# Designs tried in a protein design run: peptides against a protein of PDB entry 2YKT. Part 162

Target 1, 231 residues: chain A of PDB entry 2YKT
Amino acid sequence: SRSEEMHRLTENVYKTIMEQFNPSLRNFIAMGKNYEKALAGVTYAAKGYFDALVKMGELASESQGSKELGDVLFQMAEVHRQIQNQLEEMLKSFHNELLTQLEQKVELDSRYLSAALKKYQTEQRSKGDALDKCQAELKKLRKKSQGSKNPQKYSDKELQYIDAISNKQGELENYVSDGYKTALTEERRRFCFLVEKQCAVAKNSAAYHSKGKELLAQKLPLWQQACADPS

## One batch from the design tools (peptide; made by RFdiffusion4, then SolubleMPNN)

Design b2_p20_5_s2 (from b2_p20_5, 13 letters changed)
Fold by OpenDDE base, seed 5:
Structure b2_p20_5_s2 (fold): chain B 231 residues (1-231), chain A 20 residues (1-20)
Amino acid sequence: as target 1 above (231 residues)
Amino acid sequence: SLEEKIKAIKEEREKYGELR
């Protein structure tokens, strides 16, 4: 029936969230943690590289003919430090605003969805059973009327059952339809939350890249001229 | 009708895509 089809669709939405979306989200969080760890590793390795660059700057500063190049090398290392600070701020946001919040939500969601689905199923079944009962009673009444010498005796009761069936059918259809809308809303809410949190990450990433671009754009022309402009 | 509601909701779902 049409109501049964809608019912199956509703259940499938909940199942899709529980069996596909939530596991995929857990994997997404795990991959995010791996990415965070890798970026932390890059940070550490970069520090070693630029510390070594500072050492080269110190040597230049101690030289008789390359002292000004020492300042250039120090500036290069300092710009890197500033860029790295921006990266660290981005990583903090990535961890606190996306990973932690998603992890908290996905952990709580299994219980919530199970309860929501169960509630829907219970009420749907209750309404369905009530409808089936009325239909069965009408069938019995009609059978009794066909065997009676006075069928008109049952006419009023037949009309009452017909009306009751019509009302219960309408209630069931409305309930299942609303249930499907609710389920779709639950699914959309979860995707929207993910999108919003990812937007925050993107904004912070943009800030990191912008800061790096600004710092390098300011200094790079000066550094490129350092060897051509001896002091 | 229920049929119309089903159709409308299916169309809306298709607009946003299905999970794989």
Scores: peptide ipSAE 0.008, ipTM 0.393, DockQ to the pose 0.042
Fold by OpenDDE base, seed 2:
Formats: C-alpha cells, sequence, structure tokens
Structure b2_p20_5_s2 (fold): chain B 231 residues (1-231), chain A 20 residues (1-20)
C-alpha cells in the first residue's frame, strides 16, 4: 500500500542517517584531526628551518661585504613567521568551529535519532493496528450479516465501520507522510550544518592564503633585487 | 511506551542541547 511504502521510505531515511551519515561524519572528523596534526607538524618543522635561516642572516650581518643581505634574510624569516601565525589562527578555527562542534553533534545524535525513530514506529504501528482492528470487525460483522435472516439489522453498524476505516486510513497516510517529511528535514539539517561549518573554515583558509599572498607579493621583488644592488 | 519515547527525546534535548 501507499502508506506501507512511505513508511519504509521514512524508516530508511532514519537508518541512512544512523548507519551511513553518522559513521561517515565520525570518519570525516577523524581525518580532520589527522590533517590538523600534520599541519601542526609542518608548522613546527618550518620553525626550525626558518630559525636556521635567521642564523644565516646573522652571519651575513657580521660579514664585511654582505651585511645588507642579512636584513633580507631576516625579512624572509619574518614574513614566514607572519604567515605561520595566520595558519595557526586558521587551525584554531578549524579545530574549534568545525571539528569540535561536529564531534559534539554526532555524539548526541545517536540517541536522539534512535528515540525519534522509535517514537515514529510506535505511533505508526498504533495507527496501523487500530485500522486493522476496524477492518477485522467489519469483516466479522459482514459474516454475521450474511448468515442472518435479517441483514438490515447490521446495516448501520456496517456504515459506521466503513467510515471509521476510511478515517483511520486517512490518518495513517497523513501521519506517515508527515513522518517522511520530518525525516527528510532531519537529514537535510545535518548536511546543512556540515556545509555551513565547512564554509566557515573555508573563509578562514582564504584569509590565510590571502595574507601569505599579500606579504610575499610585497617583499619578493625587494628580495630578488638584493644581490643586484650591493650596498 | 510512546510516552517514554517522547520523554527520552525531551531529555536528550535538555541534556545535550537542541538538535533541531
Amino acid sequence: as target 1 above (231 residues)
Amino acid sequence: SLEEKIKAIKEEREKYGELR
């Protein structure tokens, strides 16, 4: 029946969220944490590299003929520091605004969805059982009427059951339909939350890339000319 | 029961924050 089909669809939406979406989201969070850790590692390694560059700048500053190149090397290291600071800010946002919030949501969602599904199933079954009962009673009444010498005696009661069945059928269909819409809304809300959080991260990432581009664009011409202009 | 299930949903909202 239409109601049975839509009921199955509704249950499948909830099952898809619980069995596919949420586990995949947990994996996404785990991969995000790995990515964060790797970027933190890059930051640490980069610090060592540019600290060594500063040392080279110090040596240049102490030299008789390369003193001005010391300033260039220091500037290179400083620009890197500023870029890394921006990266760290992005990483904080990545952690606090995406990973932590997603983790909190996915953790609480399992019990919530389970309860919501069970509620829906219970009410759906209750309405279905009530319908089945009325149908069974009508069938019994018809059998009784068929065996009676006065079938007209049961006509009013038969009409009452027919009306009750019609009403209960309509109620069941409406309930299942609303249930399906609700389930789809729950699914969409979860995807929207992910998209919105990812957008926030993307904005912060854009700021990081923009800052790096600006700093390097400003200084790179100067650095490229440094060896041609001894002073 | 249905009432228990409704209660469970409400308790989850109160404890962990509004999901919807």
Scores: peptide ipSAE 0.018, ipTM 0.491, DockQ to the pose 0.082; fails the geometry check
Fold by OpenDDE base, seed 3:
Structure b2_p20_5_s2 (fold): chain B 231 residues (1-231), chain A 20 residues (1-20)
Amino acid sequence: as target 1 above (231 residues)
Amino acid sequence: SLEEKIKAIKEEREKYGELR
């Protein structure tokens, strides 16, 4: 029946969220943690590299013929420090605003969705059973009427059952339809949440890239001329 | 009708690229 088909669709939406979306989201969070760890590793390794660059700058500053190049090397290290500070801020936001929040949501969601699905199934079954009962009673009444010497005695009851069946059928269809809309809304809400959190990540990432671009664009011309213009 | 309601929901999902 049409109601049965829509019921199956409704259940499939909940199953898709629980069995496909949520596990995939857990994996996404795990991959995010790996990415965060790798970026933290990059930050640490970069610090060592630029600390070594500072040491080269110190040597230049102590030299007789390369003192001005010491300042250039120090500036290069300082620009790096500022870029890394921006990266650390981005990583903090990535952890606190994306990963932590997604992790909290996905862990709570399993229980919620299971309860929501069970509630829907229970009520759907209850309405279905009530409809089936009325249909069965009408069938029994018709059999009794066919065997009776006075079939008109049962005509009013037959009409009452027909009306009840029609009303219960309509109620079941409406309930299942609303259930399907609700399930789709729950699915959409979860994707929207992910999109919104990724927008926040994108904004933070843009700030990091912008800061790096600005600092390097300002200083690079100065650094490029340093060897050609000895003091 | 129930069929029309299902169709409307599918069309809405398609509009937003939610249909697989």
Scores: peptide ipSAE 0.006, ipTM 0.401, DockQ to the pose 0.044
Fold by OpenDDE base, seed 4:
Structure b2_p20_5_s2 (fold): chain B 231 residues (1-231), chain A 20 residues (1-20)
Amino acid sequence: as target 1 above (231 residues)
Amino acid sequence: SLEEKIKAIKEEREKYGELR
């Protein structure tokens, strides 16, 4: 029946979220944590590199003929520091606004969805069983009427069962239909949440890249001419 | 394929109701 098919589809939506989406989201979070760790590693490695550059700047500052190049090297290290600070801010946002929030949601969601599915299944079964019972009673009544010397005695009761079946059928169909819409909404909400959080990450990433571009664009021409102007 | 899955979902939505 249409109601049975739609019921199956509804259950499949919940199962897909629980068995496919949520595990995939957990994996996504894990990969995000790995990415965060790698970027933190870049930060650490970069610090060592630019600390060594500062040391070269110190040596230049102590030289007789390259003192001004010491300032250039220090500026390069300072620009790096500012860019790195922006990266750290981005990483903090990535952790707090994406990973942590997704982790909290996915952890709670398993219990929530299980309960929601169970509630839906229980109510659907209850309505289905009530319908089946009425149909069975009508069938029994019709058999009794067919074997009776006075079939008219059962006519009012038959009409009552027919009306009850019609009403229960309609209620079941509506319930399952609403259940399907609800399930699809639950699925969409989860994808939307992911998209929205990823948009926040994208904005923060854009800010990092913009700041880096700005700082380097400002200073790079000065650094490029430093060796040509030995004054 | 992803395309086939999307098509199937669209067909099901049309048949059983779309999100409003």
Scores: peptide ipSAE 0.000, ipTM 0.369, DockQ to the pose 0.056

Design b2_p20_5_s3 (from b2_p20_5, 11 letters changed)
Fold by OpenDDE base, seed 5:
Structure b2_p20_5_s3 (fold): chain B 231 residues (1-231), chain A 20 residues (1-20)
Amino acid sequence: as target 1 above (231 residues)
Amino acid sequence: SLEEKIAEVKKLREEIGELR
């Protein structure tokens, strides 16, 4: 029946969130933490590399014929420092605005969804049982009427059961339909939350990349000419 | 009971907060 199909669809939405979405989200968070850790590692390694570059700049500055190249090497290191600062800001936002918030919500969500599904199932069953009872009573009444010498005696009661069945059927269908809409809304809210938090990360990432591009674009032509210019 | 389940859902929803 339509109501049975809608009921199955409703249950499947909750199951999809619990069995597919939430586990996938946990994995997403884990991969995010791994990515953060790797970037922290890159940051540390880069610091060592550019510190060594500064040392080369110091040597150039101490030379008689390469002093200007020392300044170039220092500028390269300084630009890297500024880019690194932007990366650190992005990582803080990534951690605080995405990972932490997702982790807090996903941990509580399993219990919430389980309770919500059980609530829906209990009420759906209650309405279904009430409908079944009325249908059974009508069948019993019709059997009595068929065996009676005066079937007209039961006509009013038959009409009452028919009306009750119609009302209960409508109520069940409406409840299941509303339940399905509610379930879909629950799913959508979770995706929307993920999208919105990822947008914030994307904005910060864009700022990081833009700053890096700007700084390098300003200096790179100067650096490229440094060896051709007379000392 | 149904009432207990309703109460549980409400409580858990408050703990999770708005998902947006």
Scores: peptide ipSAE 0.019, ipTM 0.594, DockQ to the pose 0.135; fails the geometry check
Fold by OpenDDE base, seed 2:
Structure b2_p20_5_s3 (fold): chain B 231 residues (1-231), chain A 20 residues (1-20)
Amino acid sequence: as target 1 above (231 residues)
Amino acid sequence: SLEEKIAEVKKLREEIGELR
């Protein structure tokens, strides 16, 4: 029946979230943590590289003919430091605005979804059983009526069962339909949450890239000039 | 019971929170 099909669809939505979405989200979080760690590693390695560049700048500053190049090398290292600071801010946002929040929600969600599914199943079954009972009683009544010398005796009761069946059928259909809509809404909410958190990451990432581009664009001509026109 | 399940779902929903 349509009701049975809708019921199966509803259960499948919950199962898909629990068995496909949530595990995939956990993996996504794990991959995010790995990515974060790698970027932190880049930060550390970059620090060593540019600290070494500063040392080269110090040597230039001590030279007789390359003093101005010392300042250039210092500026290069400083710009890198500023870019790196922006990266660190982005990483903090990545951790706090995406990974942590997703991790917290996915951890709680398993319990929620299990309870929600069980609630739905229990109520659906209850309504179904009540309907089945009324149908069975009507069938029994009709059998009695057919064997009776006075079938009219059962007419009023038959009508009552017919009405009850109709009402219970409608109630079950509505409940299952609403249940399906609710399940789809739950699924959509989870995807929307992921999208929203990823948007926050994207904004911070854009800020990092923009700042880096601006700083380098501003200074690069000056650095090039220092090499082209020695003092 | 159904009532207990309803209460549980509501509580858990509150704990998960809304979209941010």
Scores: peptide ipSAE 0.023, ipTM 0.628, DockQ to the pose 0.112
Fold by OpenDDE base, seed 1:
Structure b2_p20_5_s3 (fold): chain B 231 residues (1-231), chain A 20 residues (1-20)
Amino acid sequence: as target 1 above (231 residues)
Amino acid sequence: SLEEKIAEVKKLREEIGELR
């Protein structure tokens, strides 16, 4: 029946979230933590490289013939420092606005979804059982009427059961339909939350890339002329 | 019971918060 099909679909939505989405989200969070750690490692390694560049700038500044190139090398290192500071800000946002929030929610979600599914199943079964009972009573009444010398005696009761069955069938169908919509909404909310948090990460990442591009575009022409135009 | 399950869902929803 339509109601049985919708019931199966509803249960499958909850099961898909619990058995597929949530485990995948936990893995996503784990991969995000690994990515964060790697980027932090890049920042640390880059510091060593540009500190060494500063040392080369110091040597140039101490020279008699290359003193102005010392300032160029210092500027290169300083621009890098500013870019790395922007990266660190992005990483803080990545951790606090995405990973932490997802982790907090996913840990509680299994219990929530299990309870929600059980609530739905209990009420669905209750309505189904009530319908089955009315149908069984009508069947018994009809059998009794067929064996009776006066079938008209049972006509009013038969109509009452028919009406009750119709009403209970409608209630069950509406409940299952609403249950399916609710389940789909639960699934959609989780995907939307992920998308929204990832959008925040994307905005912060864009700021990092924009700052780097701006700083380098401003200084690179000056650095390129340093050897051609000694001062 | 159904009432207990309803209460449990409401409590857990509050703990998780709205997904926004």
Scores: peptide ipSAE 0.025, ipTM 0.619, DockQ to the pose 0.136; fails the geometry check
Fold by OpenDDE base, seed 3:
Structure b2_p20_5_s3 (fold): chain B 231 residues (1-231), chain A 20 residues (1-20)
Amino acid sequence: as target 1 above (231 residues)
Amino acid sequence: SLEEKIAEVKKLREEIGELR
């Protein structure tokens, strides 16, 4: 029946969230943590590299013929420091605004969805059972009426059961329909939350890249001409 | 019971908050 098919679809939405979406989201969070760790590693390694560059700048500053190149090397290291600060801000936001929030929600969501599904199933079954009972009673009544010498005696009661069945059928269909809409809404909210949080990450990432581009674009022409200038 | 399940869902929804 239409109601039975819609019921199956509703259950499938909840099951898909619980068995596919949430586990995948947990994996996404784990991969995010790995990515964060790798970026922290890059940060540390880069610091060592540019600290060594500063050392080369110090040597240039102490030289007789390359003093001005010392300033260039220091500027290169300073630009890196500024870019690194922007990266650290991005990473903090990535951790606090994406990973932590997703992790908190996904851990609670399994229990919520399980309870929501069970609630839906219980009420759906209750309405279905009530409908089945009325249908069974109507069949019994009709059988009794057919065997009776006075079928008219049961006519009012038959009409009452018919009305009850119609009402209960409508209620069941509406409940299942609303249940399906609710389930789809639950799914959509979860995807929307992920998209919105990822948009925040994208904005922060864009800010990081823009800052780096601006700083390098400003200084690179100066650095490129440094070796052509007289000592 | 149905009432218990309803209460549980409401409580858990409050804990999770809006997923947007």
Scores: peptide ipSAE 0.025, ipTM 0.624, DockQ to the pose 0.085

Design b2_p20_5_s4 (from b2_p20_5, 13 letters changed)
Fold by OpenDDE base, seed 5:
Structure b2_p20_5_s4 (fold): chain B 231 residues (1-231), chain A 20 residues (1-20)
Amino acid sequence: as target 1 above (231 residues)
Amino acid sequence: SLEEKIEEIQKERAEIGELR
């Protein structure tokens, strides 16, 4: 029946969130933590590289013929430091505004969805059972009427059951329909939250890349001319 | 009750910035 199919669809939405979405989200969080760790590793390695570059700049500054190149090398290291600061800010936001919040939400969600599904199932069953009972009573009444010498005796009661069945059928259909809409809304809310948080990450990432591009674009022409234009 | 449990979880969700 239509109501049965809608009921199955509703349960499948909850099942999909609990068995597909939430586990995938947990994996997403784990991969995010791995990515964060790798970026931290890159940061550390880069620091060592540019510290070594500073050392080369110091040597140039101490030379008789390459002093101005020392300043260039120091500027290169300083630009890297500024870019690194932007990366650290991005990572801080990534951790605090995305990973931590998602981790908290996914942990609570398992309990919530289980309870919500159980509530829906209990009420759906209750309404279904009440409908089935009325249908069974009508069937019994009709059987009695067919065997009676006075079928008109049962006519009013038959009409009452027909009306009750119609009302209960409508109530069940509405409840299941609303349940399906609610389930879809729950699913959409979760995806929407993920999208919004990822947009924030993207914005922060864009800021990081923009800052790096700006700093390098400003200095690179000067650095490229340093060897051709000795002081 | 089941209803009370749902309400409790919804309160917790609200505290972490989720809509009820």
Scores: peptide ipSAE 0.036, ipTM 0.707, DockQ to the pose 0.088; fails the geometry check
Fold by OpenDDE base, seed 4:
Structure b2_p20_5_s4 (fold): chain B 231 residues (1-231), chain A 20 residues (1-20)
Amino acid sequence: as target 1 above (231 residues)
Amino acid sequence: SLEEKIEEIQKERAEIGELR
């Protein structure tokens, strides 16, 4: 029946969230932590590289013929420092606003969804059983009427059961339909949360990239000219 | 709205024969 099929679809939505979405989200969080760790490693390695560049700048500043190039090398290192500071801020946001929040939610969600599904199933079954009972009673009544010398005696009661069945069928269909909408809403809410958190990360990432581009665009022409200028 | 999208999804699923 339509109600049975919709019931199956409703259950499948909950199962998909519990068995597919949540495990995938846990994996996503794990991959995010790995990515964060790698970026932290890059930051550390970059610090060493640009500290060494500063040392080269110091040597240039002490030279007789390359003093101005010392300033250029210092500027290069300083710009990198500013870019890396922005990256660190982005990483903090990535950790605190995305990974931590997703982790907190996914750990609580399994119990919630299980309870929600169980509640839906219990009520759906209750309504289904009530409908089945009425249908069974109507069937019994019709059998009695067919065997009776006075079938008209049961006509009013038959109509009552028909009406009751119609009403209960409608109630069941409505309940299952609402249940399906609720389940889809639960699924969508989880995806929306993920999208929103990714948007926040994207904004922070954009700020990092913008700052880097701005600083480099400002300084790079000066640095490129430094070797062309006579000492 | 979310409700409208859900209704659209339901309609689409019915059209493709997921709902009997």
Scores: peptide ipSAE 0.007, ipTM 0.371, DockQ to the pose 0.049
Fold by OpenDDE base, seed 3:
Structure b2_p20_5_s4 (fold): chain B 231 residues (1-231), chain A 20 residues (1-20)
Amino acid sequence: as target 1 above (231 residues)
Amino acid sequence: SLEEKIEEIQKERAEIGELR
């Protein structure tokens, strides 16, 4: 029936969120943590590299013929420091505004959806059972009327059952329809939240990349001419 | 009850910035 099909669709939406979306989101969070760890590792490794570059700059500053190149090497290290500061800010936001929030939500959501689905199923079944009972009673009444010498005796009661069945059928259909809309809204809300949080990550990433681009674009011409213009 | 459980979870969700 129409209501049965819509009921199946409703249950499938909840099951898809619980069995596909939420596990995938947990994996997404785990991969995010791995990515964060790797970026932190890059930051640490880069610090070692540019600290060594500073040491080379110190040696240049101590030389008799390469003093000005020492300043260039120091500037290169300083630009790196500023870029790393932007990366660290991005990582803080990535952790606090995305990963932590998603982790909190996904853990809570499993319990919520289970309860919501169970409530829907219970109420749907209750309405369905009430409808079935009323239909069964009408059938019994009609059978009794067919065997009676006075069928008119049951006419008012038959009309009452017909009206009740119509009302209960409409109520069931409306309930299931609303349930389906609610389930789809729940699904969409979760995807929208993910998209919005990822937009925040993208914005922070853009700021990091922009700062790096600006700093390097400003200084690179100066560095490139340093060897051609000895003091 | 199921209703009470849902309400409790909804309160927790609200605290972490969810509408429902």
Scores: peptide ipSAE 0.028, ipTM 0.665, DockQ to the pose 0.090; fails the geometry check
Fold by OpenDDE base, seed 2:
Structure b2_p20_5_s4 (fold): chain B 231 residues (1-231), chain A 20 residues (1-20)
Amino acid sequence: as target 1 above (231 residues)
Amino acid sequence: SLEEKIEEIQKERAEIGELR
């Protein structure tokens, strides 16, 4: 029946979220943490590299003929330090605004969805059983009427059961339909949340890239000219 | 009850700033 099909669809939405979406989201979070760790490693390695560059700048500053190049090397190291700081800020945002929040959400969601599905199933079954009962009673009444010497005796009761069946059928259909809409809304909400959090990450990433571009664009021409200038 | 459980979870979601 239409109601049964809609019921199956509703259950499938909940099952898809619980068995496909949530596990995939957990994996996404895990991959995000892995990515974060790798970038943290980059940060640490970069520090060593640019500290070594500063050392080269110190040597230049101590030289008789390359003093100005010392300042250039210091500037190079400083700009890259600033870029790295922007990366660290992006990573903090990535961790706090995406990973942590998704992790909290997915943990709570498992319990919520299970309860919501069970509630839906219980009520759906209750309404279904009530309908089935009325249908069974009508069938019994009709059998009694067919065997009776006075079938008209049961006419009013038959009408009452028909009305009850119609009402219960309508209620069941509406309930299942609403359940399906609710389930789809729950699914959409979860995807929207992911999109919104990823947008925040994208914004922070853009800020990192923009800052790096600006700093390098400002200084690179000066650095390129440094060796052409007389000492 | 299932209703109570759902309400509790919804409360937790609200506390962490989740939009429903």
Scores: peptide ipSAE 0.014, ipTM 0.548, DockQ to the pose 0.090; fails the geometry check

